# Peptides against a protein of PDB entry 4GMN, part 2

Target 1, 375 residues: chain A of PDB entry 4GMN
Amino acid sequence: RYANITLLALVTLASIGTDFQETLVKGNQGSRESPISAADEEWNGFDDADGDAMDVDQKSSSGEDQEEDYEEIDVKEDDEDDDDDSITSEMQADMERVVGADGTDDGDLEDLPTLRELIQTAVPQLIRLSNLPIDSDESLTIQSHALSALNNISWTISCLEFANGENANIHNAWYPTAKKIWRKTILPILEADSADLKLATQVTSLAWAVARVLHGETPTDGNPHRKFISLYHSSKQQAGGNSNSIEEPEDPFQGLGVKCIGVVGSLAHDPAPIEVNREVGVFLVTLLRQSNNVPPAEIVEALNQLFDIYGDEELACDKEVFWKDGFLKHLEEFLPKMRTLTKGIDKRTQPELRTRADEALLNLGRFVQYKKKHA

## One batch from the design tools (peptide; aimed at target 1 S158 R356)

Design b1_p8_3_s1 (made by RFdiffusion4, then SolubleMPNN; from b1_p8_3, 4 letters changed)
Fold by OpenDDE base, seed 5:
Structure b1_p8_3_s1 (fold): chain B 375 residues (1-375), chain A 8 residues (1-8)
Amino acid sequence: as target 1 above (375 residues)
Amino acid sequence: SFSLPPQP
């Protein structure tokens, strides 16, 4: 009884977190539709002339119309108004405010009541539930659902822009909670050294979502970047041995390998300790060097992380890691390999992967040129 | 800084 209510509440919180994510993504796309000026390229109509009038004789065969009386089965469309109005009017209003908010520096979530309740009321309970002793299949199920809900909420918040002080109120509310998720949920699970790849995938997804907001301010206690690098390598060793590999997610970007790269990349941003940055940077560059055995999606993610980490020449990691450890040479040597890899992706079967690879290739060329100018 | 165009 208690478990079923807890599970239902966790499923509901996970749903709310997903629906919130989808609408934030849609809202952020709508604001980027700069009107593509319809260049009125006059479609010059092709004039092709030839008129041969083959007079096929309509032979009038008088087939008897048997009026089969089709009884109109009045299919009552039961309008199951699946009012899966999972988005409350308050939640929709919060989303519209978040997407439309010119950064009101009002460090209060008073104007965002649903988001406030998610951060202040729901998340602390989810953290508590994710920390239950695993002593039964029921406790494992509760943990999994709590992690799912935390993941969806954390991903949603990680889709908000926080650059230049945008959404500072949300950032300030989320930041201490994100650190609590990291310290109370993520680290204990990573320290339990569980061979459960499902749990590892869930915690890694959550860790990525949290680290996308915290970046280099993510707690470095216990060297979590090394645990995720170890998990990356362990996941590759297991996939080679047992045909009971976790079904590779249909989306190549949802793989545990991509998630591990996303976590460690995010952890390596300024102001991360230079040695954390170095260990991650070396890991990412090593993936590029070994690209023949690395899934294309992981290469795309590793490139994006490298661009984000080392995109600023004023950061200490540029001088102390990027230049000192000779990363430019490795990126330049990888350009021809990336062109081959990208061209090898079938646009028909993997259109998204191809698009993201074409973009990452373009950006790699630009990044190498940028770094050569700032040498 | 090298700003990537924001990913779509």
Scores: peptide ipSAE 0.088, ipTM 0.809, DockQ to the pose 0.114
OpenDDE base, seeds 1, 2, 3, 4: peptide ipSAE 0.072, 0.035, 0.070, 0.074; ipTM 0.789, 0.615, 0.790, 0.799

Design b1_p8_3_s2 (made by RFdiffusion4, then SolubleMPNN; from b1_p8_3, 4 letters changed)
Fold by OpenDDE base, seed 2:
Structure b1_p8_3_s2 (fold): chain B 375 residues (1-375), chain A 8 residues (1-8)
Amino acid sequence: as target 1 above (375 residues)
Amino acid sequence: SFSLPPRP
């Protein structure tokens, strides 16, 4: 009885965290539609000159229109007002405030009572539940639901803008809690060296969400970047051997490999130790060199991480890693391979993957040009 | 610094 109530509460917290994430993502998209005034970068028109129009003979196969009379099954829309009671009016009011407010520098969440209770009351309990001794299928289920709730809350918060001091109150309230999740939930599970790929995927998703806020300030104790690199390689060895298809998530960006890349990329940002940055940078560049055997989604994520890590020439990692280890040459050599890879993605069957690959290809060209100008 | 365009 108490277990079922605890599980229901954890499922509800995980749902709330998802619904909150979706709405914050939608809200942040609306605010970024400040019209970037089309700075007239004269896209010098591709001179359409020598398009030799190969007349591909349109064989008019007159397929007979069999009008299959689809009987309009009058599905009574039972207006089940799915009162999607998932988002309370208080949560919605907190979300509207987060999207609209100049964040106060004070780590006080007085104006965000629901978010305050999530961070201060719920998350510490979820951390406790994620660390219960696993002695039963019930305790494993509780851990999984606690990790899911922590993941959804952490992802939601990681979708907020913090880079220019936006949402500083939320950042300041979350930051110590994020470090606690890392030290008390993520590290102990990574140290347990479980062969459970479901648990590994859950903890890696949570680690990515946490590391997207903490970046290079993520605790480096025990070299967790090496564990995620090891997990990346181990996941590839298992997928190649046993046709125990872990159902590759229908979304290629939800794969354990992408999540491992996202974690280690986030960990390598300044002010991460140069050795951590180097090991991650070498790992990411090695994926590009081996791109023929790497899923396109992992290449897209590895590129984005490389741009984010090495996008600032004033950072110590630019001189001590990017230039010193010759990363520009590897990016230049990868550019034609990325064009081939991107063109090989079917827009009809994988529209999101193609869009993100087209973006990453564009950014790779720009990044290479930028680095050549600042050499 | 290199700024990525805002992800759509």
Scores: peptide ipSAE 0.123, ipTM 0.837, DockQ to the pose 0.109
OpenDDE base, seeds 1, 3, 4, 5: peptide ipSAE 0.121, 0.113, 0.120, 0.123; ipTM 0.832, 0.832, 0.837, 0.838

Design b1_p8_4 (made by RFdiffusion4)
Pose (drawn by RFdiffusion4):
Structure b1_p8_4 (pose): chain A 285 residues (1-30, 108-237, 251-375), chain P 8 residues (1-8)
Amino acid sequence: RYANITLLALVTLASIGTDFQETLVKGNQGDLEDLPTLRELIQTAVPQLIRLSNLPIDSDESLTIQSHALSALNNISWTISCLEFANGENANIHNAWYPTAKKIWRKTILPILEADSADLKLATQVTSLAWAVARVLHGETPTDGNPHRKFISLYHSSKQDPFQGLGVKCIGVVGSLAHDPAPIEVNREVGVFLVTLLRQSNNVPPAEIVEALNQLFDIYGDEELACDKEVFWKDGFLKHLEEFLPKMRTLTKGIDKRTQPELRTRADEALLNLGRFVQYKKKHA
Amino acid sequence: PLRAPFTP
């Protein structure tokens, strides 16, 4: 039963996690009662995956169960975070997911992040899941073990397809949990790290530059948020951004549109947004 | 802004 009974069930739940994404796309070309697959995934499939993710690990075989359990959580969390939840959009699905997303963070991502050692493969798996969860949580994400500091240290230390880099994952997840209404200090640290990435852009992979610019635009583009005055202005983020604009132009043109296109066109949008961003705030004390 | 893609 072992090879069939346990591993097969996880790999299939993870595939179900992946393919539900196609239901969302195809559904558009035409209390989660209307989405039973999603309803079952959240209420039934996910609680068992959190359990499996937690347990030792006493043996290598259970080392694989944990990994597979993390793969399913990852695929589901990712797919769900592919929905628009800004404003009042998709509110029914947001309420069904948000508490569970908090649980995945507290019961799964956080205990695993507590024992620093040792794996890169596993460190990559948890960051990917944490990035998916924090895309929905947006600073409402728990600030307990000061996780942003861990993911920040994970970025620099793991320094030794451009958008699948672990570094991109570290930028995204730390960037997502630093949105309002996060602790203003947590925001200060994350914002400082993201800006420092630009000041020292001399050796940062271009994809990590694009993600850092998107995360900053996503955080500090609202003057009503305490962190816009308390951090963006108090620490003069604006100067580094104005200084980075020329540096950003040359790196973008340094990307071969023909090999490969996506990063190039994505970086073009970031410089475009970077220019527009330098203007909007320039207009605000 | 455009989001980073994911490969399952």

Design b1_p8_4_s1 (made by RFdiffusion4, then SolubleMPNN; from b1_p8_4, 4 letters changed)
Fold by OpenDDE base, seed 4:
Structure b1_p8_4_s1 (fold): chain B 375 residues (1-375), chain A 8 residues (1-8)
Amino acid sequence: as target 1 above (375 residues)
Amino acid sequence: MPRAPYVP
């Protein structure tokens, strides 16, 4: 009885997350002129206007070199389960203040209370349910539905614009919760190294949705980018060895390989550590070099991630990785291969893949031209 | 934008 109620609640939360996505995407499609109309604009990079320079006042206290003998204090990890269940009444009060001040259209205000309840009440329960010990088919079903609900909510939120301080109230409410999903749900499942490709696909989908908001501020504990790169390679080895067709998803962009690329790309954005950015950038460029054996959807995603990561010339990764590691040469050498790949996609059988490949080819040409002008 | 993977 309780299990059936829990499953019904999880299905309902997953449906609400999807319904919110459809409503938000319909709202934003009214303002986004399709990027196809800017055919004549010279691509000048990505202006990330969110350069709020946190003036980290590095008070250089020149403290002296005392060589004190670090006795190996066996730091008992007191698992202080800081159940910092302090959803601070301050975050709740700041959300209430921002809703009151700007006279934006009455429609978006009605959905905000429900989104708040999803973030503050539902998501913490979904995190708990995703961490249950898997000892039965029932617990596995609960975990799968909890991950589905977390995925749909996280993807919905990741479809909001947060640039230029847009939706800042939602961003601020989501950000700590997104970090909690990462640490408490995503990392433990990745550490368990399960051969379950369904579970791996669910957690990687969730990880991509979360990383699309957190970007380079995603927790770096345990080098998660390397885990997703390893998962990418492992998924390719399994597909080559067992004719147990995990039915490739009918949508080529729903494949585990695409999701892994989307996660690691998102993790490599500024302010990610330069070595994380380098390892991801080298991985993505290596996919382009090996493109003869890479699905076209993964090439499209790898290109988009490379544009997003290296589109701004003011970022440290441009100088320290893109130019130092000679990525421009690899992108330029890939242009004729991308033209061949894109032309090989049948518009009748794979219209979306063809459209996305035509866009990625156009953007690759623009990006290479931009980088050559700014060399 | 990647289409959100609808998990059914």
Scores: peptide ipSAE 0.031, ipTM 0.795, DockQ to the pose 0.434
OpenDDE base, seeds 1, 2, 3, 5: peptide ipSAE 0.030, 0.031, 0.031, 0.031; ipTM 0.791, 0.793, 0.794, 0.794

Design b1_p8_4_s2 (made by RFdiffusion4, then SolubleMPNN; from b1_p8_4, 4 letters changed)
Fold by OpenDDE base, seed 1:
Structure b1_p8_4_s2 (fold): chain B 375 residues (1-375), chain A 8 residues (1-8)
Amino acid sequence: as target 1 above (375 residues)
Amino acid sequence: MPRPPYTP
């Protein structure tokens, strides 16, 4: 009886975490008539203002008129207003305030009651439940659901803009809680040498969500980047050996390999120790060199992480790692391979993977050109 | 952005 109530509460908290995310996505679509597709954040390098207009006057030809009369198929949109009553009016009002709040305040969530209760009341209980001794299938189930709820909440918060002081109140409230999740949930599970790939995938997903906010300020205790690199390699060895292939997720970006890359990339951002940045940067560049044996989604993620880590030339990691370890040469040598890889992805069967690979290829070209100008 | 891993 208590177990079933706890499980129901954990499922409900996991749902609330996702419903918040959907509401944020819908709210951001309503305020910008232009969906910033992840394509519109094309990494352009620095705006060098003086780009002299090469006047390529290609004038060519007239092709003719054919007026094919497409019949208006009046597809009645049945507005099945599936009023997914899951989104409470209070949750919606909190998300509308998050999208609109230039709040410079000291982590006060007075105006965000639902988010406040998630961070201050729910998350501490979820941390406790995720860190229980595993002595039964029931305790394992409780841990899995607690990790799911922590994942969904952490991902939702990691989708907020925190650049330029945006959402500073939420950032300040979340930051100490994110560090608690890391120290009390993620690290203990990573130090438990468990062969459970499901648990490893859940904790790695949560670790990525947390690390997307904490970046290089993520606690370095126990060298967690090496644990995730080790987990990446271990996951590749298990996929080759047992006929109980964990069904690769239908979404190639949901794979444990992508999640490991996302975590270690996020951990390598400034102000991470240069040694941590180097070990991660070498890992990512090594994936590009070994690209013939690496899933395309992992290559896309590894490229994005390399752009984010080394996009700023003022950072110590640019001089001490990127230039010193000769990463530019490896990126240049990878350009023709990336073109071949991207062209090999079928747009019909894998449209998202193809789009993300086309974007990553474009950004790789721009990034290489930028780094060559600033060499 | 990567779609957040929706772990249902």
Scores: peptide ipSAE 0.038, ipTM 0.817, DockQ to the pose 0.466
OpenDDE base, seeds 2, 3, 4, 5: peptide ipSAE 0.038, 0.037, 0.037, 0.038; ipTM 0.812, 0.812, 0.813, 0.815

Design b1_p8_4_s3 (made by RFdiffusion4, then SolubleMPNN; from b1_p8_4, 5 letters changed)
Fold by OpenDDE base, seed 5:
Structure b1_p8_4_s3 (fold): chain B 375 residues (1-375), chain A 8 residues (1-8)
Amino acid sequence: as target 1 above (375 residues)
Amino acid sequence: MPRPPYKP
């Protein structure tokens, strides 16, 4: 009886975390319907400098009127109005305030009561439940659901903009809690060195969500980046040996390999120790060199992480790692391979993977040009 | 953005 109530509460908290994310994504999509003009904006690093609108008047002409008769496929809209009114009016009001809030510097969540209760009341209980001694299948189930709820809440918060002092109140409330999740949930599970790939995937996803906010300020105790690199390699060795169905996730970006790359990339950002940055940078560049044996989604993630880590030339990692270890040469040598890889992805069968690969290829070209100009 | 892997 108590277990079933606890499990229901954990599932409900995991749902709330997802619904908040979907609301934030919908709110941000309504603001992003400004057409991404495919302007040849020179990638100038992460500096948000107010650059004037270049008026590119490309007048190109003619002509031919092929009238292809598109047969009206009568798509029956099965309006399954699953009005799952799961989003409370209070949660919606909190999300509308988060999307509209001009940065109040006070770490007080008085105006965000639902988010406050999630961070201050729910998350401390989830940390406790995720860190219980495993002595039964019931305790394993509770741990898995507690990790799922922590993951969804942490992902939702990691989708907020915290650059330039945005959402500083939420950042200040979350930051100590994120460090507590890392030290009390993530590290103990990583140190236990469990052969459970499901648990490893859950903790790695949570670690990525937490590290997307903490970046290089993530606690470096015990060199967690090496644990995730080791987990990456171990996951590849197991996939090659036993045809026992861990169904590869239908979404190529939900793979354990992608999650490991996302964690270690996030851990390598400034102000990470230069040796942590170097070990991660060498790992990511090595994936590009070995790209023939690496899933395309992992290559896309590894490229994005390399751009985010080494985009700013003022950072110590640019001089001490990027230039010193000769990363530009490896990125330049990878360009023709990336073009071949991207062209090999079918737009019809894998549209998201193809779009993200086309973007990563474009950004790789721009990044290589940028770094050559600043050499 | 990567979707959270747990849809309930």
Scores: peptide ipSAE 0.034, ipTM 0.809, DockQ to the pose 0.285
OpenDDE base, seeds 1, 2, 3, 4: peptide ipSAE 0.031, 0.032, 0.033, 0.033; ipTM 0.792, 0.798, 0.804, 0.807

Design b1_p8_4_s4 (made by RFdiffusion4, then SolubleMPNN; from b1_p8_4, 5 letters changed)
Fold by OpenDDE base, seed 4:
Structure b1_p8_4_s4 (fold): chain B 375 residues (1-375), chain A 8 residues (1-8)
Amino acid sequence: as target 1 above (375 residues)
Amino acid sequence: MPRPPYVP
């Protein structure tokens, strides 16, 4: 009886998360002229407006080289269940302040209470339900539905514009919760080393939605980018060996490979550690070099991630990775291959894949031209 | 933008 009520609640939350996207995206569609409609605009890079990097004055105390013998203190992780009930109070106070200050149209205010209830009440329960011990088909079903609900909510929020301080109230409310989803749901499932490609696809989808908001501020604990790169390679090895082809999703952009690329691309954005950026950049460029054996949708996603990561010349990753590791040469050498790949996609059978490949080819030409001017 | 993978 309780299980059926829980499952119904999870299905309802997953539906609400999906339906709420249509409302939020319709509200924000007034501001997004697709940057692709200006056929004649020169690619000028990406202007990161959020340049208020707090100067953390790391006072370099030159403390001396004492080789003290690190006895392995078995630090019992006291699981201080810091029931950080504090998150609910600060998130609530900041949301209440923003709702009172900006004279934005009465329509956006009606949806904010619902989004608040989703973030503050529903998501913590979904995190708990996604992290239950899996000992039965019932617990596995609950986890799958909890992950689906978290995925739909996280994707909905990740479709909002947060550039230039837009939706800052929603960003500030979501950001700590997104980090909690990462640490308490995504990482434990990735560490459980499950051969379940369905679970791997669900957690990778959720990880991409979360990382599309957190970017390079996504927690780097346990090197999650390497786990997703490993998952990418493992998924390719399994698809080649067993005739139990998990039916490739009818949508090429729903594949586990695309999702892995989307996650690691998002994790590599500034302010990600330069070594994380390098490992991801090398992975993405390696996919382009091996493109004869890579699905076209994964190539499209890998290109988009490379543009987003390296589109700004002011970022440390431009000098320290893009130019140092010679990525421009690999992108330029890939242009004729991308033209061939894009032309090989049938517009009748795969219209979306063809459109996105034509866009990625156009952007690759613009990006290579941009980088050649700034060399 | 990737279409969100809505899991129904």
Scores: peptide ipSAE 0.044, ipTM 0.829, DockQ to the pose 0.450
OpenDDE base, seeds 1, 2, 3, 5: peptide ipSAE 0.044, 0.043, 0.043, 0.043; ipTM 0.828, 0.827, 0.827, 0.828

Design b1_p8_5 (made by RFdiffusion4)
Pose (drawn by RFdiffusion4):
Structure b1_p8_5 (pose): chain A 285 residues (1-30, 108-237, 251-375), chain P 8 residues (1-8)
Amino acid sequence: RYANITLLALVTLASIGTDFQETLVKGNQGDLEDLPTLRELIQTAVPQLIRLSNLPIDSDESLTIQSHALSALNNISWTISCLEFANGENANIHNAWYPTAKKIWRKTILPILEADSADLKLATQVTSLAWAVARVLHGETPTDGNPHRKFISLYHSSKQDPFQGLGVKCIGVVGSLAHDPAPIEVNREVGVFLVTLLRQSNNVPPAEIVEALNQLFDIYGDEELACDKEVFWKDGFLKHLEEFLPKMRTLTKGIDKRTQPELRTRADEALLNLGRFVQYKKKHA
Amino acid sequence: PAPLHPRP
């Protein structure tokens, strides 16, 4: 039963996690009662995956179970985070998911992040999941072991398809949990790291630049948020952004539209947004 | 709007 009974069940739950994404797209061309697949995924499939993700690992075989369990959590969390939850959008699905997303973080991402050593493959898997979960949590994400510090150290140390880089994952997840209403100091650290990435953009891969600019725009674009005054202005983030604008223009033109297009068009949007961003705040004390 | 992060 081993090869069939356990591994097959996980790989299939993960594929179900992947393919539910197509239901969302096709459904649009035309209490989760209307979405039983999603209902079952959250209420039934996910609790067992959190359990499996937790347990040793005493042996290599259970090393594979953990990995596959993390793959399924990852695919489900990613697909769910592909929904618009800003404003009142998709509120039914948000309430069904949010507590579970907190559990995945506390019971899965956090204990694994507690034992630093040793894997890169596994370190990549947890960060991908944590990024997915934090996309929904938005600074409501738990601040316990000061996880942003660990993902920040993971970025620099793992320095030794452009958007699949682990570094992009570190930027995204730390950037997502630093939105309001996060601890103002957690925000200061994450914001400082994201801006430092620009000041020292001399050797940062272009995709990581685009993600850092999107994360910043996503965080400090609201003057009513305490962190806009408490960090963005208090630490003068505006100067580095104004200084980075010329540097950003040359790197964007340094990208071959023909090889490959997506990064180029994505970076064009970031500079465009970067310019508009430098103006809006320039207008605000 | 914010673009989606890459698939796992």

Design b1_p8_5_s1 (made by RFdiffusion4, then SolubleMPNN; from b1_p8_5, 4 letters changed)
Fold by OpenDDE base, seed 4:
Structure b1_p8_5_s1 (fold): chain B 375 residues (1-375), chain A 8 residues (1-8)
Amino acid sequence: as target 1 above (375 residues)
Amino acid sequence: SLPLPPPP
């Protein structure tokens, strides 16, 4: 009984997270019908708009390890009808407020009660369930569902705009929880070095979602970027050897290799340690050099990560890594290969991959020109 | 980077 109720609750939370994301994607697509601005716009880098970095006084509250006594969720069997509407009307109303808030309504999390309960009550329980000892097929199923729910919630939150202080209330509520997911769920599973590619894919998806919000502020303890680089290489070795290749996802961008690139790219953003940035940058540039043996989707993601990491010339990583390690030469030498790769993608069979490759090729040309002007 | 859809 309790296990079935827990599984139902986990499936419901995973569904809520998916539908919440679909609603954000639909809301953001309505706003991003800004035409792909004409090819003639001179890309001048990433102008960080003058976001006054509010000095969040890092009051180093020595958090005493309060053993949070995990109260048993007394799941009342309310016989509410099987209306399979995973999204509550309250969650829909919270979503409409988050998506419809032009950045003037800094609505406190008090105005987002469902999102607050999701972050403060549900996510801590999902972290606990993802860390249970695996002693049965049932505990493995619970872990998988808890990771799926955490993934969907984390991805959804990572789709919010946080630039220029937008959604700062949600960011501030999520940030400590995202660090808790990283330290309590992601790192322990990565350290267990499981040969389970399904588990590795779930954890890497979650890690990418979390790292898309935390960026270079993601905890560097135990060099997680090296673990994801190792996982990338291990996944390539396994796909070549065992006929139990997990069916390559129909979407090329859902592959474990793309997810590993997305994680390590996100981890390398400022204020990441320069050595972390260097190791990731060298990994990404090495993929471009070896592009004949790399899936096109991984090349697209590696390029996007390189643009996002090195797009600002004011960042320490521009001088200390990009210029110092001669990345511009590698990008320039890759440009003709990228043109060939992109043209080789069939628009009929892989329309999304072709579109994203055409965009990445355009951006590579702009980025190389930008860096040559600012040399 | 554009938000990738979550895994299904």
Scores: peptide ipSAE 0.020, ipTM 0.734, DockQ to the pose 0.525
OpenDDE base, seeds 1, 2, 3, 5: peptide ipSAE 0.008, 0.018, 0.018, 0.008; ipTM 0.642, 0.724, 0.718, 0.633

Design b1_p8_5_s2 (made by RFdiffusion4, then SolubleMPNN; from b1_p8_5, 4 letters changed)
Fold by OpenDDE base, seed 2:
Formats: structure tokens, sequence, C-alpha cells
Structure b1_p8_5_s2 (fold): chain B 375 residues (1-375), chain A 8 residues (1-8)
């Protein structure tokens, strides 16, 4: 009875985190004018320098519009108002405030009472539940659900813009809690060295969400980047041996390998120690060099992380790692391989992977040109 | 609910 109530509460908290993310993503898409296609923004690092847009003469070949007369299948929307009342009216009002808040207001979540209770009351209980001794299948189930709820909350918060002091109230409320999740949930599970790839995937997903907010301010105690690099390599060794591959997630970007890359990339951002940055940067560049044996989604993520880490030339990691370790040469040598890799992805069977690979290829070309101008 | 991943 108590276990079932606890599990129901954990499932409900995980659902709330999902619904909150979906609403924030939909709200941000409505307030951004047409996404400037990743084609139009020349990636010039973090500096929005007014670089002369090379007038790429898009010869508009007028392809003839074949009007295929799509018969309107009158799908009667049976409005089964499944009022999945999972989103409380208070939570919806908090989400609308978060999406609309150009708010310079001080670190009090006074105007965000639901988010405040989620961070201050719910998350500390989830941290406790995720850190219980595993002595039964019931305790393992509770841990898994607590990790799922923490993951969904942390991902949702990591989708908020915190650049230039945006959402500073939420950032300031979340930051100490995120560090607590890292120290009390993530590190203990990583140190337990469990052979459970499901648990490893859950904790790595949570670690990525937390590290996307903390970046290089993520606690470096016990060299967690090395643990995630080791987990990456261990996951590849296990996938090669047992025909009981954990069903590769239908989404290539949900794989443990991608999640490991996302965590270590995020951990390597400024102000990370230069040695942490170097070890991660060398790992990422090594994936590109070994790209024939690396899934395309992991290559896409490794490229994006390399752009984010080394985009700013004023950072110590640019001089001390990027230039010293000769990363530009490796990126330039990878360009023709990336073109071949991207062209090898079937747009019909893997449309998202193809889109993200086309974007990463474009950004790689721009990034290499940028770094050559600043050499 | 499926655990959230990176946003699409």
Amino acid sequence: as target 1 above (375 residues)
Amino acid sequence: SLPLGPPP
C-alpha cells in the first residue's frame, strides 16, 4: 500500500515534469519568430559579430508545383475531452509566466509558487528516495521512479534560457538544488559501479540535464568526466558482445553514448579546470577520428559539444587546449568524412538524425572557417 | 511517462 502510493506520487511528479517541458517548448516556439534556419546564422562563435553574410546565390530552380489533390479525410475528431488534468491551473499559470517573463525580478519564486514547491519541497524528497539503500526490487523500482522524476524536472529547467541573466530567479533557486542532485544522487550512483545499464542510462540522462545548467561549475570532485568517459567505453563493449542489446532507443539521440557525450561536453565548459576540458576535448576529437565505428547521433552530439566548448576565443581553453592540441586540423580533416556520413543517412527512415547531421555539417564548415580567420 | 531526454 505505501509503496504503491509512493510509486503513484513519483509517476505523477515525472508526468508533471513532462507536461511542464512540453508547454515551455511550445511557448518558446510561439514567441520566437520563424526559427532562423540553422542555415542563416553563420556560427561565428559566441560573438554575434556582424560578419558579411556571403550572398549564397540560391538559384531558385522553379520546380513545377504538382498539386497532388490530397483528399480531405474528414477525421471526425471525436472530442473525447480526455481532460488529462495533469496540468493544474496553477502550473499552467506558472508556465505562462515563465515563457512570458522578461522579468528582471529578484531571486524569489514568489510569482512561481508551483515551481517553488517543486524545487523546495518535492525535489529534496526525490533526492532522498533516489539515495535509499537498494535491498529489494521495490527499493530499485522506487529509485528508478525517483530518478525519472528528477530527470524530467531537471530537463525542463535546463530548457529555460539563463543567458545574460534571463530567468535569474529560477536559476538562483535551482542552482543549489542542482548541485545537491549532483552530489547526493548522481555521484553516489556513479560510484556504486553498477552493471545495470538501465540505471546507468537514467543517471546519465539526469547528469546531462543538471550539467546543462551548471556547466563548468558542476562539482569536479572525484573526476566525474572520467567516470562518464569510462561508462561510454563500457557501453560500447557490452553492445558488441550480447545479442540482448537493450533495444536501441527508437530515437538515436536517447542512446547512452549520446548522453555520455552530452554530460562530458557540458562539464568541460568554462569555468571547468583546463585539465578537465583537455581530457573531454581529446575524447570528443578522438570520436571524430574514429567516426567509422561511432553512431552518427554520437558524432552530431560530439560536434555540437565541441562548438559550444571552443566557440569563444577569449576563453582559456581556446589557447590552452584547442590551439595547443591542434584541434582545428582534426576538425578540418573530419569535414569530408562528415559530408559522407551525413549523405549516408536516409532522410526517409531517419529524418531527425539527417536534419541534425546536416546542421552539424554546416556548423562544422562555419566553425572551421571561423577558427582559420582567428588563427 | 517516458523519461525526458534532450529536447528534439
Scores: peptide ipSAE 0.098, ipTM 0.864, DockQ to the pose 0.185
OpenDDE base, seeds 1, 3, 4, 5: peptide ipSAE 0.037, 0.091, 0.097, 0.096; ipTM 0.776, 0.858, 0.863, 0.862

